Peptides against a protein of PDB entry 3WG5. Designs and how they scored, part 8

Target 1, 218 residues: chain A of PDB entry 3WG5
Amino acid sequence: LAKNIVYVAQIKGQITSYTYDQFDRYITIAEQDNAEAIIIELDTPGGRADAMMNIVQRIQQSKIPVIIYVYPPGASAASAGTYIALGSHLIAMAPGTSIGACRPILGYSQNGSIIEAPPKITNYFIAYIKSLAQESGRNATIAEEFITKDLSLTPEEALKYGVIEVVARDINELLKKSNGMKTKIPVNGRYVTLNFTNVEVRYLAPSFKDKLISYITD
Target 2, 218 residues: chain A of PDB entry 3WG5 as posed
Amino acid sequence: LAKNIVYVAQIKGQITSYTYDQFDRYITIAEQDNAEAIIIELDTPGGRADAMMNIVQRIQQSKIPVIIYVYPPGASAASAGTYIALGSHLIAMAPGTSIGACRPILGYSQNGSIIEAPPAITNYFIAYIKSLAQESGRNATIAEEFITKDLSLTPEEALKYGVIEVVARDINELLKKSNGMKTKIPVNGRYVTLNFTNVEVRYLAPSFKDKLISYITD

## One batch from the design tools (peptide; aimed at target 1 R48 Y83 A101)

Design b1_p9_6_s2 (made by RFdiffusion4, then SolubleMPNN; from b1_p9_6, 4 letters changed)
Fold by OpenDDE base, seed 3:
Structure b1_p9_6_s2 (fold): chain B 218 residues (1-218), chain C 218 residues (1-218), chain A 9 residues (1-9)
Amino acid sequence: as target 1 above (218 residues)
Amino acid sequence: as target 1 above (218 residues)
Amino acid sequence: GIEPIELAA
């Protein structure tokens, strides 16, 4: 029996292989406990494409709904973060957050200037991000523009254009607004109706390893 | 006055931003001491393109010759390592090492399968690696084949084809064989003749930070 | 931006 439990965990910083490990660990814990869902509070400027793609796949393979919540105010789901969001079962944003800016790059030069990706890379990721949007029933035109125009949106704009599903100030409002919503992609082959009536919220903390990695990379 | 000092340092593992920091630190130390050269003992399976490009640039900006030495036996300068080598002032390899396998990829899937890069990415890096080879007077055709054929070479083959300059069993043999050679790219705008007569060899150790990062990434 | 490429063997 699904316990009336919703997990909440935070993922902050650049998207790397370590970020994948965090996603995997958190989702696995929630799966093992047959949680109703897990909410990932996401704040990222972007990161690695490989890690991003692996994270998307991990989310899609989840036995429970994975909600990406761009939080707190001032946070962003930029670049790789947008792809991850579009690959998830539900997207929420807090007021004062942003989503978008998805143009792929090769990296940064020593002087901090962007090293541009060749056109075929850009086109690959245009196709990829559009596919994520289409699969999830979200706005594929805007998804493309996240790359072609390097577009960034406010929560209100993103909701308006059908990129995201919820604008919420906090976890309680998120649970309230998302209660009864269907996931935008299937969970184990079926679209799930979220049930957040009388749920227990459980917060997951970073592991020791996660803390240590953050300390070294900062 | 250039001190009769040659620095030797080891860089092992994946090419990342941390690897860049190691290159930068080691080269800077050697520059500050006006060393005749620095030899980087390199053993890498590859890594990030951005870090690789930054490392190449750092080497090219070095005030002293930077020698890439694929060492010890069993080591490789694979993928990103090959680019770095081709961007350096001199390449040496120990017997039993390899160089090549430079096909760019987007990364690895969860199951460990390669995610292929789109053709335009491949073409970009073909142009890039060929440019490195041409600038250094090394075999640009083979450099291309490192990508198009995912070619790997032995030290003897690499020397034969004009990809590298020296095959050496150890530091002493490397110094002996490279003595009197000209750098394959300029140092501060001029091609330098290496002088390894009566040099002091100084070994640089990893920093505490480097050790800690290695511990966490392993 | 997304750093898209690894150079791996």
Scores: peptide ipSAE 0.028, ipTM 0.377, DockQ to the pose 0.896
OpenDDE base, seeds 1, 2, 4, 5: peptide ipSAE 0.092, 0.051, 0.027, 0.031; ipTM 0.583, 0.613, 0.301, 0.324; seeds 1, 2, 4, 5 fail the geometry check

Design b1_p9_6_s3 (made by RFdiffusion4, then SolubleMPNN; from b1_p9_6, 4 letters changed)
Fold by OpenDDE base, seed 2:
Structure b1_p9_6_s3 (fold): chain B 218 residues (1-218), chain C 218 residues (1-218), chain A 9 residues (1-9)
Amino acid sequence: as target 1 above (218 residues)
Amino acid sequence: as target 1 above (218 residues)
Amino acid sequence: GIEPITLAA
């Protein structure tokens, strides 16, 4: 039986294999406790495509709804963060956050210039991001434009264009607004109606290792 | 005036942006001291393509010869490590090391399965690795096969096939064997003849940050 | 070998 528990965890910084480990750990904890959902407060400038794809897959395999919440104000779900959001069961954004800028790059040169991805890679990620949008019933045109135009959106724009589902200032508002919403992708093959009535919010802290990685990446 | 100094530094673990920082720091130190060369003892299973490409570029922009030495015995220059080696001024390997296995992947799935790169990405890296081989006068066919066949070679095979220049058990043997060799790529637009006569070997230690990163990645 | 592509802004 699902407990009236919602987990909240923070994932901040570059998307790496360590970020995958964080997602996996947090989702696993919430799954084990039969939480109604887990909310991931996401703040990322982007990162590795492989880690991103693994995170998306981990979310899609979750036994519970995973809500990506671009938070706090000033945070972004940039690049890889957008893909992760589009792969999730529900996307929320706080005012003053951003989403998009998904142009794949091979990296940055020593001088900080962008090393452009070959068209083949770009086209792969266009197809991939569009698939995420289509699977979740989100705006595939805008998803493509996150790459082709390096588009970034405000929460209000993202909501308007059907990229995200919720704009909320905090967790309490998010819970209230998302209560009764259906997940945009299935959980165990079914679209789940979120039940945030009388829920206990449990915050998950980063592990010592997570803190150490964050310290090194800063 | 070049000092009769050769720097030796170790780079171990996954190729990441932090690895780039290590390369940059080590090469910069050696450049500032007008070293005859820097030897990078490389042991890597691979890593990020972007970091790899940046490292290659950093090596190519070096004011001094950068020798990649796959060391110690048991080490590998796998995947990204092979590209780095092929982008360097001289490649050496210790007995019992390996080079190759350069098939690009998008990553590993949660179950550890390989997420295959799209053909477009694979073809990009085929072209890239062949260019590195061609520019350095190394075996472009084998370089391609590092990807297409996921080929791995012993030092003896790599030497035989013209992938590398030196097989050496230790730094002393490397210095002896490479003395008088020309760099396989230019340094400041010129192919440099290595002069390891009466050189002082200076070892560079990893920074505290480098050690911390290594600890986290282990 | 892992050569993941970077998605950066």
Scores: peptide ipSAE 0.047, ipTM 0.604, DockQ to the pose 0.794
OpenDDE base, seeds 1, 3, 4, 5: peptide ipSAE 0.117, 0.029, 0.034, 0.044; ipTM 0.354, 0.318, 0.270, 0.349; seeds 1, 3, 5 fail the geometry check

Design b1_p9_6_s4 (made by RFdiffusion4, then SolubleMPNN; from b1_p9_6, 3 letters changed)
Fold by OpenDDE base, seed 2:
Structure b1_p9_6_s4 (fold): chain B 218 residues (1-218), chain C 218 residues (1-218), chain A 9 residues (1-9)
Amino acid sequence: as target 1 above (218 residues)
Amino acid sequence: as target 1 above (218 residues)
Amino acid sequence: AIEPITLAA
């Protein structure tokens, strides 16, 4: 029997293999408890495409809905964060957050200049991001423009353009607004209607290892 | 005036942005002291292509020769490590080490399966690794085969095929064998003849941060 | 295996 539980966890910083471990751990905990959903408070400037793709796969394989919530105000789901959001069951943003800027790069030179990805890589990620948008019934044109134009959107724009599903100031507003929404991608092959009536909110803390990694990456 | 100093530092583990910081720090120290060279004892299973490319650029911009030494016995310059080696001024390997296996991947799935890179990415890295080989006067055919065949070589094979310059059991043998060799790529636009006559060997230790990162990645 | 791509903002 599904417990009326919603998990909330924070993922902040660069997307790396360690971020995958965080996603995996958090989702696994929520799956084990048969939570109604997990909300991931996401704040990222971007990171690694491999880790991003693994995170997307992990979300898609989740036994419960994974809601990406770009939070708090001032946070972003930049670059890799946008892909992760587009791969999730529901996207929410807080006012004063941003999403987009998805251009793949090979990295930064020593002088901080961007090493551009070859067209072949860029085209791969254009196809990939469009696939994520299409699979989730989100705006594939805007998804492409996140790369081709390095577009960034406000929550209001993202909602208007059909990139995201919810604008919410906090978890309570998110739960209220998303109650009764269907997931944008399937959970175990089915589009799930979110039930946030009388839910217990449980916050997951980063592990000691997670804190240590964050400390080192800062 | 060049001090008769050779620096030796160890870089072990996955190639990441932190590995770039290690390379940068170590090379910078050696540059500041006008060392004859720095030897990087490399042991890596691979890692991130962005970090790898940045490391290659950092080596190519070095004011002093950077010698990659695959060490100790049992170590490898796998994947990203091979690219780094091919981008360096001189490659040495200890007996019982390996080099190669350079196939780019997008990552590992949750089940540990390889997510294959699209042909476009693979072709990019084929071109890139061949460029590194050609620029350094090393075997570009073998460099390509490191990707296309996922080839791995012993030190003896790598020497025979003109991938590397030195097989040495330890730093002392490396210094003896490489004394009088020309760098395979230029240092400040010139091919430098290595002078390891009466050199002081200085070992650089990992920083506290480096140790902490290694501890977390292990 | 080389993890090829960084997605940077």
Scores: peptide ipSAE 0.094, ipTM 0.613, DockQ to the pose 0.856
OpenDDE base, seeds 1, 3, 4, 5: peptide ipSAE 0.106, 0.040, 0.051, 0.085; ipTM 0.357, 0.315, 0.331, 0.402; seeds 1, 3, 5 fail the geometry check

Design b1_p9_7 (made by RFdiffusion4)
Pose (drawn by RFdiffusion4):
Structure b1_p9_7 (pose): chain A 218 residues (1-218), chain B 218 residues (1-218), chain P 9 residues (1-9)
Amino acid sequence: as target 2 above (218 residues)
Amino acid sequence: as target 2 above (218 residues)
Amino acid sequence: ALTPITLAA
């Protein structure tokens, strides 16, 4: 009961309705265990707007800070993952990872051709991504360009431009650098200072169902 | 005189990429065997827009008539399934089935809440559903109400209003009543008159991949 | 229900 606990979970692949269930399951475990924070290792090339918006909402309502960590090296928080990152308490990127490219699309034709959205829906997701950035004090100008210019950024660029808060190689370095940082959004109405000294790290294994479903969608 | 071959397949659940694959796989089989028609027993609560549009497109390119049959009793062709029906060569409904209810939403939230669709998406789907209805000679005024009023229809109401062509209890009654009917959209440029005199019915079983995906869904 | 939008890079 007198411990400082950080949960670490993994989320890989397309952001779907099942991805929401994962976020909710991991975050719920951390909440019920009074965790200082939960670190989500995120690698996503794309996903669905409705599951993305549900995840962002679940993070906004989280009773503990949610740190989105674009990891491992070569991972991306592209498309839906970018919103999830902008909608969270703190963003960390591992070396060689990517963030951005969030243009909303109606989807993919028989060819694999891109089915663009009506111009106005593009404006809707611009307003939504600007809102997430402003609510978290992040660079909304660059965030808008994730859509309008299909802009993508490396870790160092994302840090310089004020989109993320940490560049870290691993969980330990992430804890060291983010220790003492305020969350970019509130936890239950208050902005919180992260206390990662003398912390117990607990890893949450992805379930059989997680790995299987992810593999199938792949 | 001649033996006419009719294929029957079942397509159930949410409309997704796997559903497009089912439509493509069943239709290709019927085309290669020079079938008079393929009948799809459709039961769907809704699904994704891109897959629905890809299915409508696959049906437009079909070298043989595709008959959408809302079957069994209790089934529906709601949301995305309505567009598939309106985009097909002939629509049949079993007693106690439903068609319509197509108001687009960005999706469902955590707590029963619904994420509203911006007006542009709504107007986009109004134009699209009116177009499918106009191209097939079905009631475009009522088709719009599937969206603007979330209108849903019984089989008897759907026939009366000119949205569908046949009300049938089974495959036997469907072939009997639809024999001699012209298709509502062309097959390769011409409107084909359906010949169901002297008919061999062939049932297509769902593949291993089909069964697995649906068991996981159940 | 019908859900139209996908996000992809």

Design b1_p9_7_s1 (made by RFdiffusion4, then SolubleMPNN; from b1_p9_7 with L2I)
Fold by OpenDDE base, seed 3:
Structure b1_p9_7_s1 (fold): chain B 218 residues (1-218), chain C 218 residues (1-218), chain A 9 residues (1-9)
Amino acid sequence: as target 1 above (218 residues)
Amino acid sequence: as target 1 above (218 residues)
Amino acid sequence: AITPITLAA
């Protein structure tokens, strides 16, 4: 029996246009190979709003399920990462990770202080994040509180409150727990039941360009 | 008679954190050498708001006059570039350049359409750009219209309306026309009269890092 | 982390 393929790729660091290119490349590879799904191991403190929105849209346009996995322990899907997660087909978190802290800001001043976003920005992103939560059948109240209270949750809390679908220690546990789950958003207009029975896991590595960009931005 | 030094450096492309590093490096070099001024040849379509605000602050903290020169012909100080210019000690433009188009946006959608900023963002940046104009004794009404009407001006219009101080075809004409002008904002708490009599022009080149970043972002 | 606003022309 031909093994179904599940891709796994890592995206780490700030959400930028380059991060979009990584998402696009990884999803495209998995689409071309008709993978059962792609798992994106995400660790981000946040980043650009535009890049985030484009990533969300790219995920929603995916021909295959895109699973956001906040990994490894100590990682976060903070700020922009939370939006990306809420826009995806399934969210998993490893123990010792976090999600939330979504208050939009304009940036940091030279002294490292936050430049606050005006209330209408905040309201826009409240509406946006609530939309993502509602569309995916996730907790829209908590999604709002990620902004209004700058709330961060543990995996256990996030699962309990219906923000995420899986807590998993590793890829094998994730595949096991998510097997038979329905995607939280449609894939090509249909809610898909994940089938991780007899799958081959394929890891995607960063391109040379991805490595070079990381080296320069670090 | 020891020739006074004027530095000239080029900053081209999107306004980012790397652009801030370029500004900081160039200004620091000129400060260390007690230059009479630094001229930044600016050509930008815009960029990040946070980086822009940090650049403005860095210019305002400069120990020497920072002159923004929109150059060469065909260049622009668009969006974030306009804010930077309005925050500087003197603005010059070459013929065939433009300034303005400052309406803040959240970004671009995947189809290239603009994601509009909510009104309170727009209002925040209206207040900010008007402050920069007022502080520098430049036309605050036009500064507002750069946002509200997405106005762009030619050098001749910008000069006429009191947005900029000099129209110059090249560095030599700029030095000649700006000689004896007062800075539009203080340098170390004092309005400085520019002295470009018997000056040596020194060009600063991009660092290796700057070139590498440009190569990757292009 | 920051959702930066782009000031684009």
Scores: peptide ipSAE 0.087, ipTM 0.582, DockQ to the pose 0.806
OpenDDE base, seeds 1, 2, 4, 5: peptide ipSAE 0.115, 0.052, 0.075, 0.032; ipTM 0.667, 0.548, 0.314, 0.365; seeds 1, 2, 5 fail the geometry check

Design b1_p9_7_s2 (made by RFdiffusion4, then SolubleMPNN; from b1_p9_7 with L2I T3E)
Fold by OpenDDE base, seed 2:
Structure b1_p9_7_s2 (fold): chain B 218 residues (1-218), chain C 218 residues (1-218), chain A 9 residues (1-9)
Amino acid sequence: as target 1 above (218 residues)
Amino acid sequence: as target 1 above (218 residues)
Amino acid sequence: AIEPITLAA
């Protein structure tokens, strides 16, 4: 029997293999408890495409809905964060957050200049991001423009353009607004209607290892 | 005036942005002291292509020769490590080490399966690794085969095929064998003849941060 | 295996 539980966890910083471990751990905990959903408070400037793709796969394989919530105000789901959001069951943003800027790069030179990805890589990620948008019934044109134009959107724009599903100031507003929404991608092959009536909110803390990694990456 | 100093530092583990910081720090120290060279004892299973490319650029911009030494016995310059080696001024390997296996991947799935890179990415890295080989006067055919065949070589094979310059059991043998060799790529636009006559060997230790990162990645 | 791509903002 599904417990009326919603998990909330924070993922902040660069997307790396360690971020995958965080996603995996958090989702696994929520799956084990048969939570109604997990909300991931996401704040990222971007990171690694491999880790991003693994995170997307992990979300898609989740036994419960994974809601990406770009939070708090001032946070972003930049670059890799946008892909992760587009791969999730529901996207929410807080006012004063941003999403987009998805251009793949090979990295930064020593002088901080961007090493551009070859067209072949860029085209791969254009196809990939469009696939994520299409699979989730989100705006594939805007998804492409996140790369081709390095577009960034406000929550209001993202909602208007059909990139995201919810604008919410906090978890309570998110739960209220998303109650009764269907997931944008399937959970175990089915589009799930979110039930946030009388839910217990449980916050997951980063592990000691997670804190240590964050400390080192800062 | 060049001090008769050779620096030796160890870089072990996955190639990441932190590995770039290690390379940068170590090379910078050696540059500041006008060392004859720095030897990087490399042991890596691979890692991130962005970090790898940045490391290659950092080596190519070095004011002093950077010698990659695959060490100790049992170590490898796998994947990203091979690219780094091919981008360096001189490659040495200890007996019982390996080099190669350079196939780019997008990552590992949750089940540990390889997510294959699209042909476009693979072709990019084929071109890139061949460029590194050609620029350094090393075997570009073998460099390509490191990707296309996922080839791995012993030190003896790598020497025979003109991938590397030195097989040495330890730093002392490396210094003896490489004394009088020309760098395979230029240092400040010139091919430098290595002078390891009466050199002081200085070992650089990992920083506290480096140790902490290694501890977390292990 | 080389993890090829960084997605940077």
Scores: peptide ipSAE 0.094, ipTM 0.613, DockQ to the pose 0.839
OpenDDE base, seeds 1, 3, 4, 5: peptide ipSAE 0.106, 0.040, 0.051, 0.085; ipTM 0.357, 0.315, 0.331, 0.402; seeds 1, 3, 5 fail the geometry check

Design b1_p9_7_s3 (made by RFdiffusion4, then SolubleMPNN; from b1_p9_7 with A1G L2I)
Fold by OpenDDE base, seed 3:
Structure b1_p9_7_s3 (fold): chain B 218 residues (1-218), chain C 218 residues (1-218), chain A 9 residues (1-9)
Amino acid sequence: as target 1 above (218 residues)
Amino acid sequence: as target 1 above (218 residues)
Amino acid sequence: GITPITLAA
């Protein structure tokens, strides 16, 4: 019986247009191979709002389930990363990771201080993040508090409050725990039950371009 | 008599953190050499708000006059570029260039449509751009309209309305016309009269890093 | 984390 394929790819760093390209490339590869799902190992402090929104849309347009996995331990899905996670088909977190801190900002001043966004920006993103949470059947109240209180949660708290679906130490545990779960948003208009029985895990590497961009942005 | 030095550097493309680094590097070189001024040949469609604000601040902290020159013909100081120009010591434009179109946006959707900014963002940047105009003795009403009407102006219109100081075809004409003008904002707390009699023009080239970044972002 | 605004023409 031909093993179903699950792709795993890593996305680390700031959310930018290049990050969108990475998401698009990875998802496209997995779609072309009719993978059972793709797991994106995400570690981000945040990034650009437009890139984030485009990534969310790309995930929602995916022909296959896209699982956001906040990994490894010590990683975070902070700010833009939280939005991306909330827009995905399933969220998992490794122990020792975090999610939240979604307060929109205009940026950083020269002294490194935050330039606060005006209230209407905050309100826009409150509405947006709540919509993502509601659409995915996740805790919209906490999603709002990720902004209003700049709240950050542990994996255990996030699971408890219904922000995420799985706490897993590694890919194998993630596959085991998520097997039989339904996607939190539709895939091609249908909620899909994940089938991770007898799957082959394939790791995708960053392209040369991805590596070069990372080298320059570091 | 040792010729006074005027530096000229080109900045082209989107306003990003890398653009800030370019500005900082160029201005620092000119400061170290006690240049009479630096002319930044600017051609930008816009970019990031935080990078823009940091660039403005860096210009205002300059030990020497920073002249923004919208060049060559066909170029624009659009959006973020307009803010940068309004924050500078002197603005020049070449014929066939434009300035304005400052309406803040959240970004572009996947289909390329503009994601409109909420009203409070617009109001914040209205206040900000007006402050830049007022501080530099430039037309604050037009500065506001760059946002509210998404107004763009020709060099001749911009000069007429008191948005810019000089229309010049090239560096030589710019130096000639700006000679004896006062900076529109202070240099180290003092308004400086530009002296471009008997100056040597030195062109700064982009660094290897700058070229590499441009290659990747293109 | 930053959710920066783009100023675009």
Scores: peptide ipSAE 0.079, ipTM 0.598, DockQ to the pose 0.812
OpenDDE base, seeds 1, 2, 4, 5: peptide ipSAE 0.112, 0.066, 0.057, 0.077; ipTM 0.671, 0.608, 0.302, 0.595; seeds 1, 2 fail the geometry check

Design b1_p9_8 (made by RFdiffusion4)
Pose (drawn by RFdiffusion4):
Structure b1_p9_8 (pose): chain A 218 residues (1-218), chain B 218 residues (1-218), chain P 9 residues (1-9)
Amino acid sequence: as target 2 above (218 residues)
Amino acid sequence: as target 2 above (218 residues)
Amino acid sequence: SVVIPVLGS
């Protein structure tokens, strides 16, 4: 009961309804165990807007900070993952990862051709991504360009431009650098200072169902 | 005189990419065997827009008539399934089935809440559903109300209002009543008259991949 | 790109 606990979970692949269930399951475990924070190792090339908005909402309502960590090297928080990152308490990127490219689309034709959205819906997602950035004090100008210019950024660029808070190689380095940082959004109405000294790290294994469903969608 | 071959397939559940694959697989089989028609027993609560549009497109390119049959009793062709029906060569409904209810939403939230669709998406789908109805000679005024009023119809109401062509209890009654009917959209440029005199019915089983994905869904 | 699934009520 007198421990400092950080949960680490993994989320890979397309952001779907099932991805929401994962976020909710992992975050719920951390909440019920009074964790200092949960670190989500995120690698997503794309996903659905509805599951992305539900995840952002679940993070906003989280009773503990949610740290989105674009990991491992070569991972991306592209498309839906970018919103999830902008909607969270802290963003960390591992070296060689990517963030951005969030243009909303109606989807993919028989060809694999891109089915664009009506111009106004592009404006809707611009307003939504600007809102997430401003609510978290992040660079909304660059966030808008994730859509309008299909802008993508490396870790160092994302840090310089004020989109993320940490560049870290691993969980330990992430804890060291983010220790003492205020969350970019509140936890239950209050901006919180992260205490990662003398912390127990607990890894949450993805379930059989997680790995299988992810593989199939792949 | 001649022996006419009719294929029958079942398509159930949410409309997704796998559903497009089912439509493409079943239709290709019927085309290669020079079938008079393929009948799809459709039961769907809704699904994704891009897959629905890809299915409508696949039906437009079909070299043989595609008859959408809302079957069994209790089934519906709601939301995305309504577009598939309106985009097909002939629509049949079994007693106690439903069609319509197509108001687009960005999706469902955590607590039973619904994420509203911006007006542009709503107007976009109004134009699209009116277009499918106009191209097939079905009631565009009522088709709009599938969206603007979330209108849902019984089979008897759907026939009366000119949205569908046939009300049938089974495959036998469907072939009997639809024999001699012209298709509502062309097959390769010409509107085909359906010949169901002297008919061999062939049932297509769902593949291993089909069954697995649906068991996981159940 | 973010796919808008565009569902129905």

